# Designs tried in a protein design run: peptides against a protein of PDB entry 5D63. Part 77

Target 1, 292 residues: chain A of PDB entry 5D63
Amino acid sequence: SLRRGIYHIENAGVPSAIDLKDGSSSDGTPIVGWQFTPDTINWHQLWLAEPIPNVADTFTLCNLFSGTYMDLYNGSSEAGTAVNGWQGTAFTTNPHQLWTIKKSSDGTSYKIQNYGSKTFVDLVNGDSSDGAKIAGWTGTWDEGNPHQKWYFNRMSVSSAEAQAAIARNPHIHGTYRGYILDGEYLVLPNATFTQIWKDSGLPGSKWREQIYDCDDFAIAMKAAVGKWGADSWKANGFAIFCGVMLGVNKAGDAAHAYNFTLTKDHADIVFFEPQNGGYLNDIGYDSYMAFY

## One batch from the design tools (peptide; made by RFdiffusion4, then SolubleMPNN)

Design b2_p15_4_s1 (from b2_p15_4, 11 letters changed)
Fold by OpenDDE base, seed 3:
Structure b2_p15_4_s1 (fold): chain B 292 residues (1-292), chain A 15 residues (1-15)
Amino acid sequence: as target 1 above (292 residues)
Amino acid sequence: SPLLEQLRRERLERV
């Protein structure tokens, strides 16, 4: 079954993603097919899938940028019915905004069925052009039509997945205590993470004994990422991944505070030094405490 | 006490 999370949703037939046009929060904003750039934040093409309790395989889909929800216009079962962004809530009972999402017959892609109408999200005619129509269309779960098949590329991790990634790292002290602050985390590409660091002013900050040393740099980076998240996205119910660690060197005669993020495949952590903006697999310290 | 604080008290290296 599909897990709660943030997804980039790509058509199985052509290189097109589900896009909320202009990222607009207006009711009735068209959802369309649009090109995307791999390994970047595709701002209007990220969707938070929230599972509905006690309703099997059924979700709301919230656009991260606009904070609005995928909506089948009037819940109509007619082929060609518009799919739009519309105001809503994560646990709505409105069947226009409830989507059953399950594996297609190929076992890799998903189909997206409206809960009420039983029609499917369809890239009309498999059109790969920017702005191509996405609509509700008749179909069945076993059909092989790529117009109705979608890959769900996971862009986030749960707190449990992040915890597991940390636990696999060899640079964790035996006395380690981790503190989880949120439930789901958008994982940024390094280029975006670095840009936030640059924009924070930290590259120009001077290390000063105790008054502005390693812990101040690490906390400032975490605060900068948090602010970036709040300023960038209108959706709620997720955080931006940026951890803080306290560590001790092997000799036990030096301590450091630093940041960390997740690798591209989300399987491991990578350390980030906020004093110079470097990414390292080994920062020279074993962590005894983290919060993220 | 936090080890970082202990290191500060003992004048050990903290970067």
Scores: peptide ipSAE 0.153, ipTM 0.716, DockQ to the pose 0.139
Fold by OpenDDE base, seed 4:
Structure b2_p15_4_s1 (fold): chain B 292 residues (1-292), chain A 15 residues (1-15)
Amino acid sequence: as target 1 above (292 residues)
Amino acid sequence: SPLLEQLRRERLERV
């Protein structure tokens, strides 16, 4: 089953992703096929999939940028029915906004079926052009038509997955205590993470004994990421991943505060030094406390 | 740990 999370949804046939046109929050905004840049934030192309309790394999899909939901216009079963962004809620009972998402016959891609109409999200004619129509279309679960097959590239991690990544890291102290602040985290590319760091003013911040030292830098970075998240996305129910750690060195005579994020594959953490913007696999400290 | 708290107070930080 598809897990709750944020997904970049890419067509299985052509290099096109499900895009909310202009990221607009207006009801009826077209959802279209659009090109994307790998390993970047594709702003209008991220969707929070929220599983519906007690309805197997069924989700709402909230556009992260607009905060609106994928909506089959009038719930019509007619082939070619528009799929749009529309206001909604995560646990709606509106069948226009309920999508059954299951693996296709190829075992790697998914099909997206409207719960009510039983039609499928279709990249019409497999058109790879920007702005290509996405519509509800007649189909079956076993059909191999790539117009209706989608890869769900997971762009987020659960708190449990983050916890597991931390636990796999060799630079964790035996007395480690982690504090989880949220449930689901959008994981940023390093380039985006670095840009937030730059925009925070930290590169120009002066280290000062006690009054603005390692803990201040680390907390300032986390605060900057939090604000960036709030300012960038209209959807709720997720956070932006940015951790803070406190660590002790191997000699046991020094401590440090620093940040961390997740690697591209979400399997490991990488340390981030907010005093210089560096990413390190080993920051020289073993963490005894983290919050994220 | 009292030691860890002490170490945190007596932190050695990157320049």
Scores: peptide ipSAE 0.169, ipTM 0.721, DockQ to the pose 0.134
Fold by OpenDDE base, seed 5:
Structure b2_p15_4_s1 (fold): chain B 292 residues (1-292), chain A 15 residues (1-15)
Amino acid sequence: as target 1 above (292 residues)
Amino acid sequence: SPLLEQLRRERLERV
């Protein structure tokens, strides 16, 4: 079953993703097929899937950028019915915005069925062009039509997954205590993470004994990421992943504060030094505390 | 750990 999370939803047949046109929050904004760039933030193409309690395999899909929801126009079962962004809520009872999402017959892709109409989200004619129509279309769960098959590329991690990634890292002190601040985290590409760091002013910040030292740098980075998240996305119910760690070196004669993020596959953490913007697999310290 | 926190305060390294 599909887990709650943020997904980049890619067509199984052509290199197109489900895109909210211009990221507009206006009711009736077309959802279309659009090209995407791997390992980047595809701003209008991220969807928060919120599972509906007590309704098997059924979700709302909130566009991360606009904060609006995937909506089958008038809930119509007619083939070719527009799929649009529309205002809504995560746990709506509006069947126009309820989507049953289950594995397709190929076992890797998903199909997206409107709960009310029982039609499927369809990239019309498999058109790979930017702005290609996405519509509700008749279909069945067992059909192999790639127009209605979608890969759900997970772009976020749960707090439990983040915790597990930390636990796998060898640079954790025996006294480690982790403090989880949120439930679901968008994981940024390093390029985006670095850009936030650059824009924060930290590259030009001067280390000063006690008054602006390692903990100030690390907390400033987390604050910058938090602000970036708040300023960038209209959807709620998730955070941007950026951890802070406190660590001691192996000799026990030095301590440091630093950041960390997750690797591309979300399985491991990578350390980030906010004083120089470097990514390291070994920062030279064992963490005794983290919050993220 | 209070001891580790003390270490953090007293033996802080830049990098």
Scores: peptide ipSAE 0.171, ipTM 0.726, DockQ to the pose 0.149
Fold by OpenDDE base, seed 2:
Structure b2_p15_4_s1 (fold): chain B 292 residues (1-292), chain A 15 residues (1-15)
Amino acid sequence: as target 1 above (292 residues)
Amino acid sequence: SPLLEQLRRERLERV
């Protein structure tokens, strides 16, 4: 079954993603097919899938940027019915905004069925052009039509997944204690993470004994990422991944505070030095504490 | 580790 998380949703037939046009929060904003750039933040194409309790395989889909929800217009079962962004809530009972999401017949892609109408989210005519119509359309779960098949590329991790990634890292001290601050985390590309670092002013900050040293740099980076998240996204129920670690060196005669993020495949962590903006597989310290 | 615990109580610095 599909897990709660943030997804980039890509058509199985053509290189097009489900896009909320202009990221607008207005009711009735068209959801359309649009091209995307791999390994970047596709701002209007990220969707938080929230599972509905006690309703099997059924979700709301919240656009991360606008904070609005995928909505089948009037819940109509007519082929060609518009799919739009519309105000809503994560656990709504409105069947216009409830989507049953299960694997297609190919076992890799998903189909997205409206809970009420039983029609499927369809990239009309498989049109790969920007702004192509996405609509509700008749179909079946076993049909092989690529217009109604979607890859769900996971762009976030749960706190448990983050914890598991940390546990796999060889630079964790035996006395390690981790503190989880949120439940779901959008994982940023390094380029975006670095840009936040640059915009924070940290590259020009001076190390000063005790008054502004390693812990101040590491916390300032986390604060900058937090502020960036709050300023960039209207949806709630997730955070931006940026960890803080405290570590001790192998000799046991020095301690350091630093940041970390997740690798592209979300399987491992990579260390980030906020004093110079460097990414390292080995920062020279073993972590005894982290919060993220 | 007693040493580690001591380090936790001290101001952290980059060396």
Scores: peptide ipSAE 0.193, ipTM 0.716, DockQ to the pose 0.101

Design b2_p15_4_s2 (from b2_p15_4, 9 letters changed)
Fold by OpenDDE base, seed 5:
Structure b2_p15_4_s2 (fold): chain B 292 residues (1-292), chain A 15 residues (1-15)
Amino acid sequence: as target 1 above (292 residues)
Amino acid sequence: SAELERLRAERRARV
């Protein structure tokens, strides 16, 4: 069963992702195939899958950038029916925007079936070109057609997954208490995380005893990430991952505040020093408190 | 511990 989360949805046959054209919020904006760059923010290609309660394997798909939803035009079952972005809500009853998502016969990819029409999201002709048509098309769950098979690359973590990643880290103090602020987190590539740091002005900020020291840097970074998230994405129901930790050194004679994010595979955390923009596996402190 | 609390209150940044 597909988990609630943010996904980059890639065709199983060609290196193309499901893209909302120009990230436009206009009703009827085409959803198309488009190239993507791994380990980067593919701005128009991120989709929040929200499971519909009591409807098995059925979701809405909200484009993170536009805040609009994947919509089968007029809910038509005709092959070639346009799939577009359209205004909606996460728990809509509109069958044009309800998608049953289950594993394909290959056990790795998914198929995306419109709940109403029972047609499938199809990269027409397997066209790998930018702007290639994505449409509703007739099909079956067991059919092997790669035009209708999609890899769901998870780009987010739940709070529980983040908690688990923290728990695996060796630099956690015995007194550790974690405080979860949100339910689902988009995990940024380090390059994006660093860019937010740069744009925040923190690289030019001066450390000043007590008045602007480690906690101020760490909180400023988190605030910058939060603002970046709010300014960048129109969808709701998720946050951008950026943690704050308080830690003590091994000797027990020094304390520090710092940030952390998740590794690319989401299995571990990596520490981020907001005073210099460095990523470290060992920041020299054991965390006794975090919020994220 | 009281010592840990003190340490927490006296958090230092790397210069």
Scores: peptide ipSAE 0.124, ipTM 0.714, DockQ to the pose 0.124
Fold by OpenDDE base, seed 4:
Structure b2_p15_4_s2 (fold): chain B 292 residues (1-292), chain A 15 residues (1-15)
Amino acid sequence: as target 1 above (292 residues)
Amino acid sequence: SAELERLRAERRARV
């Protein structure tokens, strides 16, 4: 079953993703097929899937950028019915905005069925062009039509998944205590993470003994990421992944504060040194505390 | 240990 999370939703037949046109928050904004760039933030193409309690395999899909929800126009079962962004809530009872999402017959892609109409999200004619129509269309769960099959590329991690990634890292001290601040985290590409770091002013910040040293740099980076998240996305119910660690070196004669993020596959953490913007697999310290 | 507590209290940047 599909887990709660943020997804980039890609057509199984052509290199096109489900895109909220212009990222607009206006009711009735078309949802369309659009090209995407792998390993980047595809700003209008990220969807928070929120599972509906006690309704099997059924979700709302909130566009991260606009904060609006995927909506089948008038809930119509007619083939070709527009799928749009529309204001809503995560746990709505409006069947226009409820989507049953289950594996297709190929076992890797998903189909997205409107809960009320029982029609499926369809990339009309499999058109790979930017702005191609996405509509509700008749179908069945067992059909192999790639127009109605979608890969859900997970762009976020749960707090539990982050915890597991940390636990696998060899640079964790025996006294480690972790503190989880949120439930679901959008994981940024390093390029985006670095850009936030650059824009924060930290590259030009001067290290000063105690008054602005490692902990100040690390906390400033986390604050910058938090602010970036708040300023960039209208959806709620998730955070941007950026951890802070406190560590001690092997010799036990030095301590450091630093950041960390997750690798592309979300399986491991990578350390980030906010004093120089470097990514390291080994920062030279074993963490005894983290919050993220 | 007292030393570990000192290290935790006295954050130092790695140069």
Scores: peptide ipSAE 0.131, ipTM 0.714, DockQ to the pose 0.128; fails the geometry check
Fold by OpenDDE base, seed 2:
Structure b2_p15_4_s2 (fold): chain B 292 residues (1-292), chain A 15 residues (1-15)
Amino acid sequence: as target 1 above (292 residues)
Amino acid sequence: SAELERLRAERRARV
């Protein structure tokens, strides 16, 4: 079963992703096939899948950038019916915006069926060009047609997954206490994380004893990431991953505050030193406290 | 531990 999360949704047949054209929040904005760049933020191509309680395998899909929802125009069952962005809510009862998402017959890709019409999200003619039409189309769950098969690449982690990643790290003190601040986190590429750090002014900030020391740097980075998230995305119900840790060195005679993020595969954490912008697998401290 | 609490209060930038 598909979990709640943020997904990049890629066609199984061609290198095209489900894209909200221009990231526009206007009702009726076309959802189209568009090329993507791996390992980057594809701004208009991220979708928050929110599971509908008590309706098996059924979700709304909110575009992260626009805050609008995937919508089958008029809920029509006609092949070629437009799929657009449209205003909505995460737990709507509007069948135009309810999508049953289950594994295809190949066991790796998913099919996206409109709850009401029972038609499937289709990359029309498998067109790989930018702006190619995505429409509702007749189909079945067991068909092998790649026009209607999609890979759901998860771009976020749940708080539980983040917690598990931390727990696997060898640089955690026996007295560790973690505090979870949000439920779902978009995980940024390091390049984006670093750019946020640069834009925060932290590279030019001066360390000063007590008044602006390690904890101030670490918290300032957390705040900068939070602000970036708020300024960048119109969807709600998620955060941007950026943790703060407090740690003690092996000798037990020094303490430090620092940041951390998740690795590309989301399985592990990597430490980030906000005083110099460095990424480290070992920052030289064992964490006794984190919040993220 | 008391020592850990002391260190928590005396955080320093990594040098």
Scores: peptide ipSAE 0.127, ipTM 0.713, DockQ to the pose 0.130
Fold by OpenDDE base, seed 3:
Structure b2_p15_4_s2 (fold): chain B 292 residues (1-292), chain A 15 residues (1-15)
Amino acid sequence: as target 1 above (292 residues)
Amino acid sequence: SAELERLRAERRARV
């Protein structure tokens, strides 16, 4: 079953993603097909899938940027019915905003069925142009029509997945204790992470004994990421991944505080040195504590 | 260990 998380939803037939036009929060804003750039933040194309308790394989889809929800206009079962952004809540009972999401017959893509109408989210005519119509359309679960098949590219990790990634890292001290701050985390590309670091002013900050040393840099980076998240997205119920670690070196004569993020595949962590903006697989310390 | 606890109270200079 599809896990709670943030997804980039890409058509199985053409290189188009489900896009909320202009990221607008207005009710009735068209959801359309639009081109995307891999390994970047596609701002209007990220969707938080929230599973509905006790309703199998059924979700709301909240646009991360606008904070509005995927909505089948009037819940109509008519082929060609518009799919729009509309105000809503994560656990709504409105069938216009409830989507059953299950694997298609190919076993890799998903189909998105409106809970009420039983029609499917369809990239009309498989049109790859920017602004192409996305609509509710008749279909079946076993039909192979690529207009109704979607790849769900996971852009976030759960706290459990993050914990597992940390646990696999060889630079964790035997006394390690981790503290989880949130439940679901958007994982940023390094380029975006670096840009936040640059914009924070940390590149120009001077190390000063105790008063502004490694812990201050690491906490300042986490604060900058938190603020960036709050300022960038209207949806709630997730955080931006940015960890803080405390570590001791192998010689046992030095300690350090630093940041970390996740690799592209979300399977491993990579260390980030907030004093110079470097990414390292080995920062020279074994972590005895982290919070993220 | 006592040494680890000591190190937790100390921080490394910028490299």
Scores: peptide ipSAE 0.118, ipTM 0.716, DockQ to the pose 0.119; fails the geometry check

Design b2_p15_4_s3 (from b2_p15_4, 11 letters changed)
Fold by OpenDDE base, seed 2:
Structure b2_p15_4_s3 (fold): chain B 292 residues (1-292), chain A 15 residues (1-15)
Amino acid sequence: as target 1 above (292 residues)
Amino acid sequence: SSLLEQLRRERDSVV
């Protein structure tokens, strides 16, 4: 089953992603095919999939940027029915906004079926052009039409996944205590993470003994990421991943506060030094506490 | 308390 999370949804046939046009929050905003750039945020193309309790394999899809939901216009079963952004809620009962998402016959891609109409999200004619129509279309689960097959690339991690990534890291002290602050985290590319750091003013901040030292830098970075998240996205129910760690050196005679994020594959953590913007696999400290 | 616990309490002075 597809897990709750933030996904970039790419067509299986052409290099096109499901895009909310202009990221607009207006009801009836077209959802279209659009080009994307790998390893970037792709602002209008991120979707939070929220599983519906007691309805197997069925989700709402909230556009991260607009905070609106994927909606089959009038719930019509007619081929060519528009798929749009529309106001909604994560656990709606509106069948226009409920999508059954299961693996296609190829075992890799997914098909997205409207719960009510039983039609499928279709990149019409497999058109790879920006702004290409995405519509409800007749189909079956078993057919191999790439117009209706989608790759769900996970852009987020659950708190449990983050916890597991931390636990696998060799630079965790035996006395480690971790504190989870949120349930789902958008993982940023390092370039974006660095840009947030730059924009925070931290590069120009002066280290001062106790009054503005390592903990201040680390907390300021987390705060900056949090603010960036709040200012950038209209959807709720997720956070932006940025952790804070306290660590002790091998000798046990020095401590440090620093940040960390997840690697591209989400399997590991990488340490971030907010005092200089550096990424390190080994920051020279073993973490005895983290919150993220 | 352990050295670690002491270090935690005195972190402001050591970092």
Scores: peptide ipSAE 0.030, ipTM 0.662, DockQ to the pose 0.108; fails the geometry check
Fold by OpenDDE base, seed 4:
Parts: sequence; structure tokens; C-alpha cells
Structure b2_p15_4_s3 (fold): chain B 292 residues (1-292), chain A 15 residues (1-15)
Amino acid sequence: as target 1 above (292 residues)
Amino acid sequence: SSLLEQLRRERDSVV
């Protein structure tokens, strides 16, 4: 079953993703097929899937950028009915905004069925052009039509998944205590993470003994990421992944504060040094405390 | 940098 999370939703037939046109929050904004760039944020193409309690395999899909929801226009079962962004809530009872999402017959892609109309989200004619129509269309769960099959590429991790990634890392001290601050985290590409770092002013900040040292850099980075998240996205119910760690060196005679994020595959953590913007697999310290 | 590494090693044993 599909987990709660943030997804980039890509057509199984052509290199096109489900895109909220211009990221607009206006009711009735078209949802369209659009090209995407791998390993980037793809701003208008991220969707928070919120599972509906006690309704099997059924979700709302909130556009991360606009804060609006995927909506089948008038809930019509007619083939070719527009799918748009529309204001809503995560746990709505409006069947226009409820989507049953289950594996397709190929076992890797998903189909997205409107709960009310029982029609499927369809990239009309498999059109790979930017702005191609996405509509509700008749179909069945077992059909192999790639126009109605979608890969759900997870762009976020749960707190439990993050915790597991940390636990697998060899640079965790035996006295480690982790503190989870949120439930679901958008994981940024390093390029975006670095850009936030640059924009924070930290590259120009001077290390000063005690008054602005490693902990100040690490906390400033965390704060910068938090602010970036708040300023960039209108959806709620998730955070941007950026951890803070306190670590001790092998000799046990020095401590350091630093950041960390997750690798592209979300399986491991990578350390980030906010004093120089470097990514390291080994920062030279074993973490005894983290919050993220 | 080597300087940064030096600074790191000068940090307190506990934070």
C-alpha cells in the first residue's frame, strides 16, 4: 500500500509528471503533464498523499507548492473530465478530492482512481508535451494502458525512516540520543540544500570562539532550512529535512556541532559542515545527540 | 580546510 508521503508522480509511458500549472493556488488551475528534471525539486510537481482513515487505499493529494488539492471537476465520470487544483482539506469527505491509489497490474506503477466517479487519472493520449491534458477517464484496475499508470517516486521520509538511516550509520556514538521534531520530511537535493546554505549568509560568517562557533553555524543552518520551507511551500503537515548533531571525536577530547541530511536514495545520512558547505561521509566525530 | 579541522579539535569535550 502507498504510504503517507510526498511524491513526484511520473507517467509510466512517457517522461511526464503530474504538474499543477504555474503552481497556482487558484481554484480550477489545470493539472497537466509536464517535463521534469531528475534530481531536482520540480516545484509544481510534488504531492503530499494523505491517507484517509478507515478508507482503504484512499488519499487526498495536496500540491506542496500551492497547498491546493487534486480535484476531479464536478466529480464527473465522463471521460475527459478535467483534473484541477482546488481548495480543500487533508481529510475531506468531498469525493471530488478523494483518490484511491493502488498498484497497477505491472506491480510497479500505480493507478489513481477517483473515489466517487471511479474513473482514473489519465494522461490523455500519452501526450508528452508540456501542458498536456490530464483528465478523468474510464478504465479498470487490471488494464495495462500506460496513460493511466503512474510511478510514485517518494521524495520524503518518515521520522521512523530517518531514525533507521541514522541508526545504520557507523559514526553514531554509543550514548546517542535522537530527538524527532516532525513526522514527515521532504528530502532536498544537495544542490538545493547548498543553495539554502549560501542564501543564509553562513558562507560569509566568521567563526568566533564561543560567540559564533560550530553550534551557532549548525543551528543557523537548521533555522535557514526551516524558513526556506515556510517561505517556499503552502502545504502543511511536513517539514524539510535538516538535522543537527553533536558529536565527539575518537579521542574523546573534542566535540563538534554539525548538520546532516539524507542521501538521494534515503537509505543513509550524509554529514554537512555548515562552516564550509561540505558534504562528508565521515566528519570525524561520532554523534551522541541529534535533533531533526 | 586544515584550519577548520584545527578549530574543531579545539572544541570542548562536551557541548
Scores: peptide ipSAE 0.025, ipTM 0.672, DockQ to the pose 0.101
Fold by OpenDDE base, seed 3:
Structure b2_p15_4_s3 (fold): chain B 292 residues (1-292), chain A 15 residues (1-15)
Amino acid sequence: as target 1 above (292 residues)
Amino acid sequence: SSLLEQLRRERDSVV
């Protein structure tokens, strides 16, 4: 089954993603097909899938940018019914905003069925142009029509997945203790992570003994990422991934505070030095404590 | 002292 998480939802037939037009929070804003750039944020094209308790394979889809929800207009079962952004809540009972999401017959893509109407989210005519209509359309779970098949590219990790990535890293001290702060984390591309670092003023900050040293840099980066998240997204129920670690060197005569994020495939962590903006597979320390 | 300071004392100096 599909896990709770943030997804970039891409058509299986053409290079088009499900896009909330202009990222608008207005009720009735069209959801359309739009081009995307791999390994970037794609601001209007991220969706938080929240599973509905006790309803198998059924979710709400919240646009991360607007904070509004995918909505089948009037819940109509008529082919061509508009799919729009509309105000809602994560655990709504409104069938216009409930979507059953299961694997298609090809085993790799998903189909998105409206819970009430039983119609499917359809990229009309498989149109790859920006602004192409997305609508509810008749269909079945077993048919192979690519207009109704979608890849769910997961852009987030659960706290458990982050914990597992840390546990696989060779630079973790035997006395390690980790503290999880949130449940689901949007993982940023390094370019975005670096830009936040640059905008924070940290590149121009001077190291000063005790008064502004490694822990201050690491916490300042964490704070900058947190603020960026709050300022950038209207949806709730997730955080932006940015960890803080304390580590000890191999010689056992020095300790350091630093940051870390996840690799592109979310399987590993990479260390980030907030004093110089560097990404390192080995920062020269073994972590004995982290919070993220 | 803070938890961070406690951890620093239990390890070597943090740079």
Scores: peptide ipSAE 0.027, ipTM 0.682, DockQ to the pose 0.241
Fold by OpenDDE base, seed 1:
Structure b2_p15_4_s3 (fold): chain B 292 residues (1-292), chain A 15 residues (1-15)
Amino acid sequence: as target 1 above (292 residues)
Amino acid sequence: SSLLEQLRRERDSVV
């Protein structure tokens, strides 16, 4: 079953992603096919899938940027019915905004069926052009039509997944204690993470003994990422991944505060030094505390 | 003697 999370949803037939046009929060904004750039955020193309309790394989899909929800216009079962962004809530009972998402017959891609109409999200004619129509269309779970097959590329991690990534890292002290602050985390590309760091002013910040040293840099980075998240996305129910660690050196006579994020495959952590913007697999300290 | 080391010691004493 599909896990709660943030997804980039790509057509199985052509290099097109499900895009909320212009990222607009207006009711009735078209959802369209649009090109995407790998290893980037793809701002209007991220969707938070929230599973509906006690309804098997059924979700709402909230556009991360606009905070609006994927909506089948009037819940119509007519082929060609528009799929739009529309105001809603994560646990709505409105069948126009409830989507059953299960594996297609190929076992890799998913199909997205409207809960009420039983029609499927369809990239009309498999059109790869920007702005191509996405609509509800008749179909079946077992058919091989790539117009209705979608890859769900996970762009986030759960707190449990983050915890697991930390646990397998070799630079964790035996006395380690971690504190989980949120439930789901958008994982940023390093380029974006670095840009936030640059925009925060930290590259120009002066290290000063005790009054603005390693902990201040690390916390400032965390705060910058938090603010970036709040300013960038209208959806709720997720955070931006940026951890803070306290570590001790091998000699046990020095401590350091630093950041960390997740690798591209989300399986491991990488350390980030907010004093110089460097990414390191080994920062020279073993973490005895983290919060993220 | 740093704050960070102090925090470590305090944590270790409680765990």
Scores: peptide ipSAE 0.027, ipTM 0.672, DockQ to the pose 0.133

